# Ledger of designs, part 167: peptides against a protein of PDB entry 5Z08

Target 1, 168 residues: chain A of PDB entry 5Z08
Amino acid sequence: RQKDEWAKKTSSLMKQLDWFIGEHLGAMLAAEELGGPVVGELMEIDPDDLSAGFNAHGKLKKATSQPDLDRRQRRIDDIWGPQDEQGQAHKRKRGADEALAASAEMRDLIEQLMNKLVEAGGDNSATYVEIPRESAAARFLVRSKVAMFHPNDARRLRLVDFGRDLDD
Target 2, 222 residues: chain B of PDB entry 5Z08
Amino acid sequence: GLPRLIDAIEEASKIPAKRRQTPIKPTIEKLTTHLYTHGASPDSLLRLADLLTLRNHLDQASLAAITRNLYPSSTVSDEVVLRFIGALGHGQLKPTLALQALFLRWLVMVYHLLENPGVLGQVYGVLFDLLDTAAIRPQLCHLLALVTRRKHVRPFRIQAILTLSRQTGGDPNLTGLLRVFKNYYPEIIVGDATKGRASAFKHPDPQWRQHLDEIQQRRSEA

## One batch from the design tools (peptide; made by RFdiffusion4, then SolubleMPNN)

Design b2_p19_1_s1 (from b2_p19_1, 11 letters changed)
Fold by OpenDDE base, seed 2:
Structure b2_p19_1_s1 (fold): chain B 168 residues (1-168), chain C 222 residues (1-222), chain A 19 residues (1-19)
Amino acid sequence: as target 1 above (168 residues)
Amino acid sequence: as target 2 above (222 residues)
Amino acid sequence: SKIRELIEQISILIAKAQK
């Protein structure tokens, strides 16, 4: 009975987490992977803002209509893709595809981390997942203080054991 | 031989200095002399990386002496690299920041001997997030200057360096790293706060490099 | 964050289910 209630509660929480990843977090992680802001830390950097540069106070310089700025803006536009309607549609489609990919990566990573936690049976040394790369998903979990890297191997990630802190 | 010296130091590292039957310093001196003369094999490097990065009862002077003489006789494996990377940052289980700076300096000096230089690129974010740690920043910026590729140069990292550069009053190492970023994206405008002198990231120890080359050359003749 | 809360709650549930 208690195990079944816990299983149901866990399933409900996993559904909420999956929803949150799909509806909100995936797009933000995709933006970070594409070179956008770090989720919750950095302000949105407009490519135009990068082209205009920063003043001594870190404020955006107003793009002066100087021909050299137009050439830099064009290069940025060329680097970041065409701003035309087709380019925007392609950017939106690519953004949607990247958001789906980021959501899938985060779901898979969380699933692996949870599975290792279950399999370890309380052995913290067995709770590590090998990560192929340091992803926006992995960084987000570490930054959020829900995961941590192995102290001697930056390719190993585990969940923070929140259950141990309750017995102290 | 080197394995026996490592065995003796590993056993001594498990015991507090006050409880050791014999002083470890003579054995450390023999180890460092051997490393200086012959270098370390990949297997020996891994064992030494564990001694340097894991919490044990070795003193900081001994750990620093081993690190300063850590000449690879061959290549450096991904596993060895990851031990040193995992040892970086703040925490009670991590080595001192002074020792971490020596590890980063070592990684810079042996970068050309890595079996897979791409391993550092895979943990680029871990390295980058440590830039706020002033004690390791000079060596960290140098390592990042070697590791950085176009895929790592992202708008959020550009902004992070610019922000940190302002907060530090224009650290020349951060300005040097921004110049590396600018090689991939020439449109990066380094604000007036960063107009300071950039580090050129010169080799940190030319004599160490020369001695490493001599050790590496002896391997090719054997 | 909501994600931290969710993961924390799930982790606690996993730990309790193992006891």
Scores: peptide ipSAE 0.127, ipTM 0.293, DockQ to the pose 0.239
Fold by OpenDDE base, seed 4:
Structure b2_p19_1_s1 (fold): chain B 168 residues (1-168), chain C 222 residues (1-222), chain A 19 residues (1-19)
Amino acid sequence: as target 1 above (168 residues)
Amino acid sequence: as target 2 above (222 residues)
Amino acid sequence: SKIRELIEQISILIAKAQK
């Protein structure tokens, strides 16, 4: 019973995660990869949100305000697309394609990180995923204090052990 | 058009102010008005970057006015970026630190328009080594906050910024940059000396941003 | 437990992005 409830809750949260990635995060990550604003970086976080945004345990409290992200996304689309009306449609399509690619990358990365966590059986040294590049997805997970790079190898990423105080 | 205005300023820049037959100020005003209205193309940006970064006879007020109106109408090339980066630091042939601060501020404000943002990451060491220069530190920290990636966060740089933070009495910009470093190394002990108010690295000029957005929007409609 | 916590954190992020 409790396992089934957990499985249902996990499934629900994964659906919500997939929705969030598809509807919001993918476009923002694509924008970051294209040289746009970095998701959850200091530039868009109010100092009060920075102070409030990371609790003493390093949990991200506040996400960046959505409206500014949409405006920045439009600018990136405006930079990379052709100049004519057909070009705007192509820009929107390219932006959508990049957002889909970023969404897929984020989903895959989360899946790999979760799979390694399950496989490791509690050995934190075995929880590292090898990443081919430092992606916007990887950076986002680190900024969100969900993931951590290996201290000596920036190509190795793991989920943060939320049971340890990050300050110990 | 803009190219002709740049030509006139380039010619005037070769001549000391006291030897110019015509005052440059009216031409600078025409240039800045044009830049404000239409922005600068990539080609024009490169020419203006050379005017701003190379030693010439233009006065600091004119250089500052051009920099404050340096709206890109399109993208910013690696070459343009590298001109501004090459102009940073101490030296007889380099622009004033006040002008360098304006260049860094400009790079922050146009970061999203760079053709290749990675170019700044390639020169990260050059930027980082200038953190001791107080006059440019606020804008430099802001730019580094945008540019910093995992590969740049090294133990020696962590120690360098911690040391500099202590020496400066906890400069809020350095504390802000340390927070960016903590995104890659959560275990970085930002000692009690850095408990000060960190800079949030807010956009330096919201009005400038708004106007840039209007110029960029016109390009997408054309 | 750890995966649950991850999902919970992501859920918090989602909830904030929806505000």
Scores: peptide ipSAE 0.048, ipTM 0.259, DockQ to the pose 0.066; fails the geometry check
Fold by OpenDDE base, seed 5:
Formats: sequence, structure tokens, C-alpha cells
Structure b2_p19_1_s1 (fold): chain B 168 residues (1-168), chain C 222 residues (1-222), chain A 19 residues (1-19)
Amino acid sequence: as target 1 above (168 residues)
Amino acid sequence: as target 2 above (222 residues)
Amino acid sequence: SKIRELIEQISILIAKAQK
């Protein structure tokens, strides 16, 4: 009975989290990866507004086609390049694809972090997930104070042990 | 001598710690003591750079200890520099970000001993593209501050730093790097987004510098 | 944030289920 209630509550919370990631967080994380504002300044960024890119001041910049951009800025410009009708459709699609990718990355990361927490059985040393890159997702979790990097290895991320902080 | 210690560590690095017949720690301690006392020749630096940058079975504490004692007795070759640069970034075969930060700090501290400082300017793009990696950003910004020339200060890089500065809430190291850029292009508006204090990029370890100078002086007397 | 609250609640539930 208690295990079933736990499973139901966990499932419900996971669904809420999944919804939040998909509906709100994914686009913001994608924006951050694309040089937009950091997730935490909850500006309701319309996913469509994301597609226009951000200027140096964080304002929606009209797509100025500057060609000699570095790989990241090319990626930004390739995602946010000039608004020809076909270019806009490709940009919207690419923006949507990046939001979906960011959502998937966040989901996968949270799942891995939770799975490691379950597997570790209270051993904090076993709770670390190896991250392939420092993503907007990973940074967001750390900024949100729900995850921490290993003090000696920033490729290792773990959930904050909220269970221990209750007993101390 | 140092070559024999490196040989022993190279052989041990091929074997998982659980399968080693002898503890490696005493050999690492001998190596680090030797490096502290005498420094490393260019040839030894290259071998040590390979040990530090290539995937092997050495523990992180040993790798960090070697890096902290990696005093050049002479110059630092382009090849050594490129080993460390090649080890930067993300990937399963790359060193930990903590170790990469130590490599970048080392490059900062030995910058004046590079045979060709221009080599870092050639790989400027590779270094610049890693600024989004928070774990190495402080040392990376410091290195870029040393390496940056007018040719590197491009509109896209200015924009990239401004964007990343905003994303990081005004990381002092990024603000410091923007200040370096502004020295070449005074018209760069370090706008309201950089409300943070700029890093001064002070020498990361004055004691290490002093000890390096002592090792370098012995070379001039031989 | 909502996400922090959700993750915290889930983490607490996980920790309780292991006891």
C-alpha cells in the first residue's frame, strides 16, 4: 500500500515535471544554449520570439546577417538567421527542434540523476552522473540548487540530498 | 633520474590500479619531488603532457600533483602546448574539467616561457569556444586575456562574450576579458549587462612563480 | 521555482522509500 502510494505520487510528480519541462523550460533552455537569457529570469519568452534571436542587450534582435560568425554564433545565426519566409519556417522549425532537444536533455538528465539516487542507497559517492557536457540543463539544475557538481570533477553531477538536510 | 621515474609511471599508467603489483604513489611522490627541485626538460615535459592529457589509469590526485609541480626547467614547446589545448573540452577521452582548469592555470603561469606564444593565437578560436564551460572559464579567460590581440577581437566574439556575460549574471572573468577587448576597440560598449567587477587576472600562484624563477635561474648558470 | 519544488518532493519521496 505505501509503496503503491509512493509510486503514484512519484508518477504524478514526474508527469508534472515532464509537463513543465516540455511547456516552459525547454524553450528557455534552448534560448540559453543559443545565447539568450539565462533561465531564471522568468520572462515569458514566446517560443516564436526565441526564433528571432537576442542582441547583445538580450533584446530580440532583428536577424542581422553577419556572415563571419564563430561556430556558436553561426549556430545562433543558422537558428536565428534572416527572415525570408522559408528562412522563418526553417528557423521556427529549428527553434522548435532545439527546444525539443533541450527538453529531452533535461528529462534524460533528471532521470539519470534520480536513478543514481535510487541505486546509491544512501552512498553519496555513488549518486554522481557523468555529464558529457556542461549543458543549459545541468547549469539550470545547479542554479536551482537541486543539483551539485562534484567538487573535484565538474563532469559529475548529483542531486542534492534533500533527505539528509532534514535530519541535520 | 626523471626519465626513469617517467618510464615507471608510464608503465603503471597502462595498468588498472587493482592490477598493479606495486603502489604507484611512492613513484609519483619521487617524481613530484624531482620536478619541484629540478623542473622538467622539454623532452620530459612532452612525456608528462602525454601522461596528463591521454586517457590512462592514473588517479586524479596523482595527475593533479604532477600538474602542480610541472615546472619547466627551460622553454615550453608548441607541441607541449598543443597537447594541453587538445585535452580541453568535453568528451569521454578527455581529462576531467578540474584537471583541464589546472592545465589552463599552468599555461597562464608558464606563458612567458613559451617558445612561440603565437601558437596560442593560432588556436584562439578553440579556446574561445570553450568559454561556456563554467569549470574552466576563470583560467580560460585569464589565458585569453594574455593571448588576445587585435586580430582576435571580432564583432562575433564581442557579441559572444556579451551574451555569455549576461547569461552568467556578469561573470567577473568575462567582464575582465571584455575589458581586454576594449583596449583594442574602445568603442565596445560594456553595457549595463556587465555591472559586475572585472577580474584583474592576477598571477594565480605567486609562490609557484617564485619557485619557477629559481629553477629558471639555475639554467642560466649552466 | 516549481521545478525545484517538484524535484525536492520527488527526492524526498525517493529517500523515504529507501528507508
Scores: peptide ipSAE 0.124, ipTM 0.293, DockQ to the pose 0.162
Fold by OpenDDE base, seed 3:
Structure b2_p19_1_s1 (fold): chain B 168 residues (1-168), chain C 222 residues (1-222), chain A 19 residues (1-19)
Amino acid sequence: as target 1 above (168 residues)
Amino acid sequence: as target 2 above (222 residues)
Amino acid sequence: SKIRELIEQISILIAKAQK
């Protein structure tokens, strides 16, 4: 009974997490991987805002009224902007594909981190996942204080053990 | 042999220099001499990549010396590449930016020996996001110039380079990278900010290349 | 953040399930 309730609760939370990753976080992570703002500095990156481009500081280019920047942006948009509805659809599709890829990476990373936590049986040394790169996903988890890098190996990531802090 | 030298250096890397019973410098010199003469096998490359990219007690001069002599005797695996890519950027556990620049230079020089050059294309975003880091930008632009494909040339990246080029006063390496982008999309207006001299991305070290070719030829004869 | 809360809750559940 308790295991089944745990499994159901875990499944429900995983679905909520999956939804949040898919609907919100994936696009933001994709934006970060694409040189956009760091997740948490800009709350709402509409996939349509991904099309507006980011400045070198990862800030959404506020439409700064400087006519010359706007003209150059328009020229880039005129050159690369979808001339037709198909081009817009292709840009949207690419943005969606990158968001899906980022979402998948985040899901996989969280799953690996959780699996290692389960496998470790309380041994913190065994909770580390080897990450192939420092992804936006990995950085986000660390910034969010839900994961930590190994102190001597930046390729090893683990979940913060929130369960221990409850017993103290 | 090379494995024993790596073993000795790995053990020494765990210990602060002040606590080592024996100086590591002679062993580093033996390693670099061996690497210069014979190159490194894929297995040895992986071990050396770990020594170079993981936080340890090796001094920067030793790490730089190993990197300068890191001749592959064969191919370079995806795993080795990913070790070096994972070492890039800012962070307390990351190698120094000077060492990162050497890693990027190394990747440029061994690009033709990668088992899967596509692996760099998969991490293109990670590499591109580091362009604001001035200390590694020259080598990073060179690597990106090799790695860039049409799929990577996106409007936002074009704009990011143009913006960064303006902010840097027209860094020749950024102008060079924009020229690479323009090869895929000729309509890219390299604006007035890029009127500067573009980097040609010439091989960083012709002597190193020649020596690498000699080491690689020995593999084909074996 | 909602993610922190979700991950925290999941992690707590994992820890409780191991007990």
Scores: peptide ipSAE 0.128, ipTM 0.291, DockQ to the pose 0.192

Design b2_p19_1_s2 (from b2_p19_1, 13 letters changed)
Fold by OpenDDE base, seed 1:
Formats: structure tokens, C-alpha cells, sequence
Structure b2_p19_1_s2 (fold): chain B 168 residues (1-168), chain C 222 residues (1-222), chain A 19 residues (1-19)
């Protein structure tokens, strides 16, 4: 009974985390990967906003209809895709695809980190996940103090041992 | 040979200087002389990278001397690169910022010998996030200037450099990095604050380069 | 118990980083 309740509660927490990653965090991570703000600086990123792209300041480009959009702004829009309706649809689709990809990467990374911690059996050297790249997901986990890089290998990431590292 | 010298230094590095039976300086001098004459193999580079990046009882002068003579005789592996990248930052277990600056300078000077230059691109964010560290910024900007590709030039990074440039009063190295970014995004306004001279990111040590080329040529003849 | 605590801690830290 207690094990089943624990399994149910653990499953519920994982589902909540997966939901949060899919509905909120994935879009923010995708925005960071696409050169938007760092996750946490802009909390409300609509996937549609990912299609509009970000200015040089990491701020969402409001589709301000003002005709005097400086030639410089047009070049950014040209770099981020065609201005036609078809180009906007392609941008929106790309933004959604990037949010899904970022969500999948975050889920996979958390799963790998947790699995390695369980497999290590208390050996801290075995708790490291090898990351293929420095992703927005990896950076976010480190900034959030959820994970840490190996002191001598920036491709190795582990969960922070919240029990041991807080006592030091 | 070089492996035996590294063995002796590794063993000495475990012992505080006051408790060593023999002075390490003569062994360090033999090592640096050997490195200057022959360079380091990939295997020796990895062992030396561990000695340089891991906390041990070697003195800063010895670590700096090894780093200044760290000529690769061949290529530089991803593992060696990652040891040096992992040693960057402000942690208590990290090498001194002065030594980190030497590591970054070394990476700049051996960039053309990397087995996979893409490895630095994969840790681009780790490097970029250290730009606020003034002590390593000159060498870090130079390394980033070599590593930067279109995929790394992102709006948030553009803004971060612009903000940091304002905060630093227009650091010429940051202005130099912004010029690299501008090659990918011409619309980047390197603002009027860039009345300052941008760094040209010239080779840090022409003599070191020449000596490296001599060591590398001996490998091609063998 | 350890995995649950870990998930709770991760979730809390993520939530703190987003405040």
C-alpha cells in the first residue's frame, strides 16, 4: 500500500513536471535556443511569439504595424524568414517544432540525470550524464541549481546531491 | 622520457611542498625543457591537463611554466579541451583566474590543432557566460572570436555583450567580439560607445607559434 | 523515497528559478 501510494505520488509528480515542461518550459527553452531571453527573464512566451522572433535586446518583437520600421528591423525579419503569409506560417510551425524539441530535450535530460543517480548506487563519479551540447535545458538546470557540471568536464552533468552539498 | 617525468610530478603533486623529500623544481625544469624540445603527445597532454586543472599541491609558478611550454606534438583531443574548459570559473576547486587566462591563451594558440574544433562550439554557452570575469575576458573574447558561428550569434547573446560593453565602458575585446557577431548579423549596432579601438585578436605569442610549427613539422617528417 | 524527494526538490528549484 505505501509503496503503491509512493509510486502513484511519484508518477503524479512526474506527470506534473512533464506537463509543466510541455506547456510552459519548452517554449521558454526554445526561445533561449532561438536567441530569445534566458529562461526566467521572460515568463510569458507564446509559441506564436517564437515565430515573431526576438530583437537584438532579447525582447519579443511586437508586430507593431508601424510602417517606419527601420531598414535594420527588416533585415532581422528577413534573416528569420519571409514576410509573406506562407513565411509566417512556416515560422509559426518552426516555433512550435522548436518548442516540442526543447521539451523533449529537457525531459530526456532530466530522465537521464535521474537514471544515472539511481544507477550510481552512491558513487558520485558514476552520476554524470554526458551531454552532446550545451543546451538551454542544461544551462537552465545548472542556473536553477538542479544540476552541476563536472569540475573538469563541461560535457558531464549531474544532479546536485541536495543532501550532501547543502551540508558543505 | 616524458611519461616518467609526469609520473614523478603526479606523485609529488599529492604531497604538500613542506613534506616533499625532494624538491620538485628540478623535475619541473626537466619537464618544461622536454616539452619545449619535443612537445607533448596526446596521452601526455591529457595527463598534463589533469595536473594543471585538478587541485593539487603544485605551486602556481610550476603550473604556469608547464602551461607556457605545453606544445602539442600532434593533435589536441576533445578530452584535453574539456579539461581546460571545465577548469574555468570562480569555484574554490578551480585554478586561479591567472592560470585560467593562460589556459584560454593556450586554447587560442592551439585552436588549429584541435581534433574537433566543434567541441568548443558545443560548450559555447559555458564560455560565453564567463565574459563578466574581467581577469579572463581578453583571452575569452579571442577564443570566442575563433569559435563563433552563426548558430551561436543569438539575440540574447548580442544583448548580453552590448550590456556588458556598456558596464565595462566599452572593453575593446567585447567590441572585437561584437564585430565578429556583426559578420553574421550586419544590423548589429555596435553603438557610438565603440569609439574605442576593437581588439584585432592577433596571435598572442608569435614566438610560441613559430616554435609550435617547428615541433609540428618534425611530426610530419616522421 | 529518494526519487520522490528528488522530484520534489527539482520541481521546487525550477519553480524558484522561474519566480
Amino acid sequence: as target 1 above (168 residues)
Amino acid sequence: as target 2 above (222 residues)
Amino acid sequence: STIRQLIEEISELIAKALK
Scores: peptide ipSAE 0.075, ipTM 0.275, DockQ to the pose 0.049
Fold by OpenDDE base, seed 3:
Structure b2_p19_1_s2 (fold): chain B 168 residues (1-168), chain C 222 residues (1-222), chain A 19 residues (1-19)
Amino acid sequence: as target 1 above (168 residues)
Amino acid sequence: as target 2 above (222 residues)
Amino acid sequence: STIRQLIEEISELIAKALK
């Protein structure tokens, strides 16, 4: 009974987190990835608003790899393309696709981080997830103090050990 | 230029319409045309915010026309924001509730241009306490949806929205705001009608947004 | 309990970061 209630409650919490990621956080992450505002500076970004583009006040931190910058810049330019109804529909679709992609990346990253924490059995060295890039998702988790980078390898991310850091 | 148009309107605003030597409407039309074409600088925005929020002899149609064309060419200062927030609520010296709804709509549409979005968070209580005012509730809920942070989501405010939602028969805007609160407190029971994937708060005017973006782009190129 | 607590903490920290 308690395990089932825990499983249901955990499942409910995961569904709520998943919903929050999909409905709100994904669009904000996509905005940050597209050179928009950092997550939390602009709230309730509609995926359709991603299509409107971001003004120069979004602090683009330079640290994304050049090829991804070019693709994203091209996506921004394609999002800023001709304002015909077809262009707007394509722009809205791209904004929605970017929000979905960012949501999926965040979900996957959280899942990997949690799985590694469980698998590590208390070995902090085994809790690191290898990330292919410094995504808005990864940066957000670090800024949120949910995760931390490996001190010597920015491609390795782990959950902050909330249990140990509270006992110290 | 825009400053001279504002000067003329400021002087005319001190005089009752029946006592004006010249009709103000042509000057308002020039102002709104200029605003539509070029937007307003931060300094001009502040002056226009005073014209819109302070009691004067301008007619409601002129005030609404200025508000509908109030495109920032740059950022929106805290001072400008606070003028509009200070104009909200009931009182003989306050703008009409219809004009207040336009101000709230404007704040929603320019939220991404605020120099300090946190300023709205500082006045969150003032905004929240106006939720019972039906005439401004739709735009107010939308603004609160943008502004709400975990620090604002308090048990008393959750209960206040739930109570007001019951009293209003489930106002969709209040339900939308409760959905935002649920992001911070998942245990909040929001009625099943909120299970839809769509944001309860869409951009109020996509054409206005597009035109704002065009004005903002011209500044980045200059 | 640990996973639930972790999800709650993550959710809380996410909510804090969105302040």
Scores: peptide ipSAE 0.080, ipTM 0.295, DockQ to the pose 0.056; fails the geometry check
Fold by OpenDDE base, seed 2:
Structure b2_p19_1_s2 (fold): chain B 168 residues (1-168), chain C 222 residues (1-222), chain A 19 residues (1-19)
Amino acid sequence: as target 1 above (168 residues)
Amino acid sequence: as target 2 above (222 residues)
Amino acid sequence: STIRQLIEEISELIAKALK
């Protein structure tokens, strides 16, 4: 009975986290990946705002500014194409796709981090997840103090053991 | 005494008004007068909570009059609180939204008399999920402002308030609740749309508070 | 208890970072 209640509560919390990742965090992570603001600087990134692209300072571009030909700008411009109606539809779709991809990456990364912690059975050396790249998701978890990189290997990420660090 | 008045009202509540042998209004007036003068004991509060929250044949004016005079003479039990929380939301068996707003207002006014204030924190999710219900939102935000602790301030709830605030054109009660969240999390960027007027969540009825204090003082002297 | 605590902590830390 208590185990089932715990399982239900845990499932509910995971669903809430999953919802938050999908509805909000994914878009912010996608914005960071696209050279937008760091996650947390802009709490409300509408997927439509992702479509406007970001300037060199990570601020939303107003629709009227000529695309400066910088390489990152090309990727944004390739995502967002010419300002015609067809271009805007492709822009919105790509922004949604990037938000979905970022959401999936964050979900997967959290799941891997949690699974490794459970599997390690208290061995801190076994708690590291190997990450293929330094994603916005990985950086966000580290900045959030949820995760930490291995001191000697930025490709290895683990959950912070919150139980030890709060008592110190 | 109060128990006999409650008995008479409970029996009358089972019968449609048109089929009652005697008008219930004089008994309701006696009840409300008694409640105003003496308050309700924990046992009487539970019985009255059932009368207020369960579907019966009492008219809305009578239910509202009882709720407005529902002065606790002592503490408020978890069971009483849970009756009122269980009565919230939409459904054919639920009280009217107007009556639910009075219940939430009552919970705000008696919050300091709860035997276990933590009980509201345990049902925080249930309360929070009702924020979309415009008719109860003002009192609900006020109650949540009292109940909110750091453990309740979660990203999904922050975003839910922000989204609902946009959808409502910046409801001042939502902005007020978001300011409470910001006390735990100072870096919550309340966007320009939320720079609007926030509710200060002042006591809903200072006269009711004063009268409650007088009832409570008589108990401490007894 | 550990997974729930972790989710709660993760959620809290995410909330702190999104501030």
Scores: peptide ipSAE 0.083, ipTM 0.325, DockQ to the pose 0.098; fails the geometry check
Fold by OpenDDE base, seed 5:
Structure b2_p19_1_s2 (fold): chain B 168 residues (1-168), chain C 222 residues (1-222), chain A 19 residues (1-19)
Amino acid sequence: as target 1 above (168 residues)
Amino acid sequence: as target 2 above (222 residues)
Amino acid sequence: STIRQLIEEISELIAKALK
């Protein structure tokens, strides 16, 4: 009975977090990834506004990293393509797609971080998730003090140990 | 008349100063005096825009003097605007950044006389990309503040200004431009993004404005 | 209990970062 209530409560909280990520946070993260405002600097971003395109000179200088950055950068460039009517429709769709992608990345990252924390059994060294890139999601979690990078390896992210700060 | 003065300057502009048979300064002074008194017609503006924007043998002081006296007697065409916009940026064929700043200032001061203000909106990207150029940034931000519409306020441009603002230590002109953006997107947090004061983008030269108005009024009476 | 607390804390921190 208590386990079922816990499972239900946990499920409810996860659903609420998932909803929040999908409805609000994903668009803001996508905006940051697309070279928009940093999450928290713009609270309400319409996915259509994401789609409406940052022009070609809003290229965040290619940080030289991985092919997936090139795909997002291409999506950025594609969002920034000529504003013909077809271009605007494609831009709107791409903005929505980027918001969905950012939402998925945030959800996945949170899930991985939580899973590693559970698996570690109290070993802080085992709580690190390896991240393929410094995403807007990763940066947001760090800025929010939800997560921290490994001191010697910015590819490793872990949840902040919330348990110790409550007992002090 | 003004066309003959322009002809003389155009011919002189093709020749290096050391090879000119006559000093150009007296002709420039006559031109600037004429411009101050009567303004420039659309045709004369186009010719003067070419003299100002194209690489020639005119000295920077002469070019600056012409630009400071470039009063339109009527409207400013898209072609004239595009000549000045095309002269912006870095490159061996581009005017000096000091002269470019004067061009941008001029565009701000004559913005209300543009035949089609929308032309600047079409080249908004080109203008926006030059914001990293410190020497022209004050006038560029002012021009962008006039030109910006909802369609131009994009998340990337917001972030680009925020990033550049951080890199510049909070340039007040960038903060001013962000405030203009906030008019279209109230959710933009300007205060947290920029510790700096915002520029109010006041008219650059009230005396120049008054004199322009006098020139424009004389045309309506003729 | 730990996962619930974690989700609550994450949610609170996210909410705080967005204020």
Scores: peptide ipSAE 0.079, ipTM 0.264, DockQ to the pose 0.048

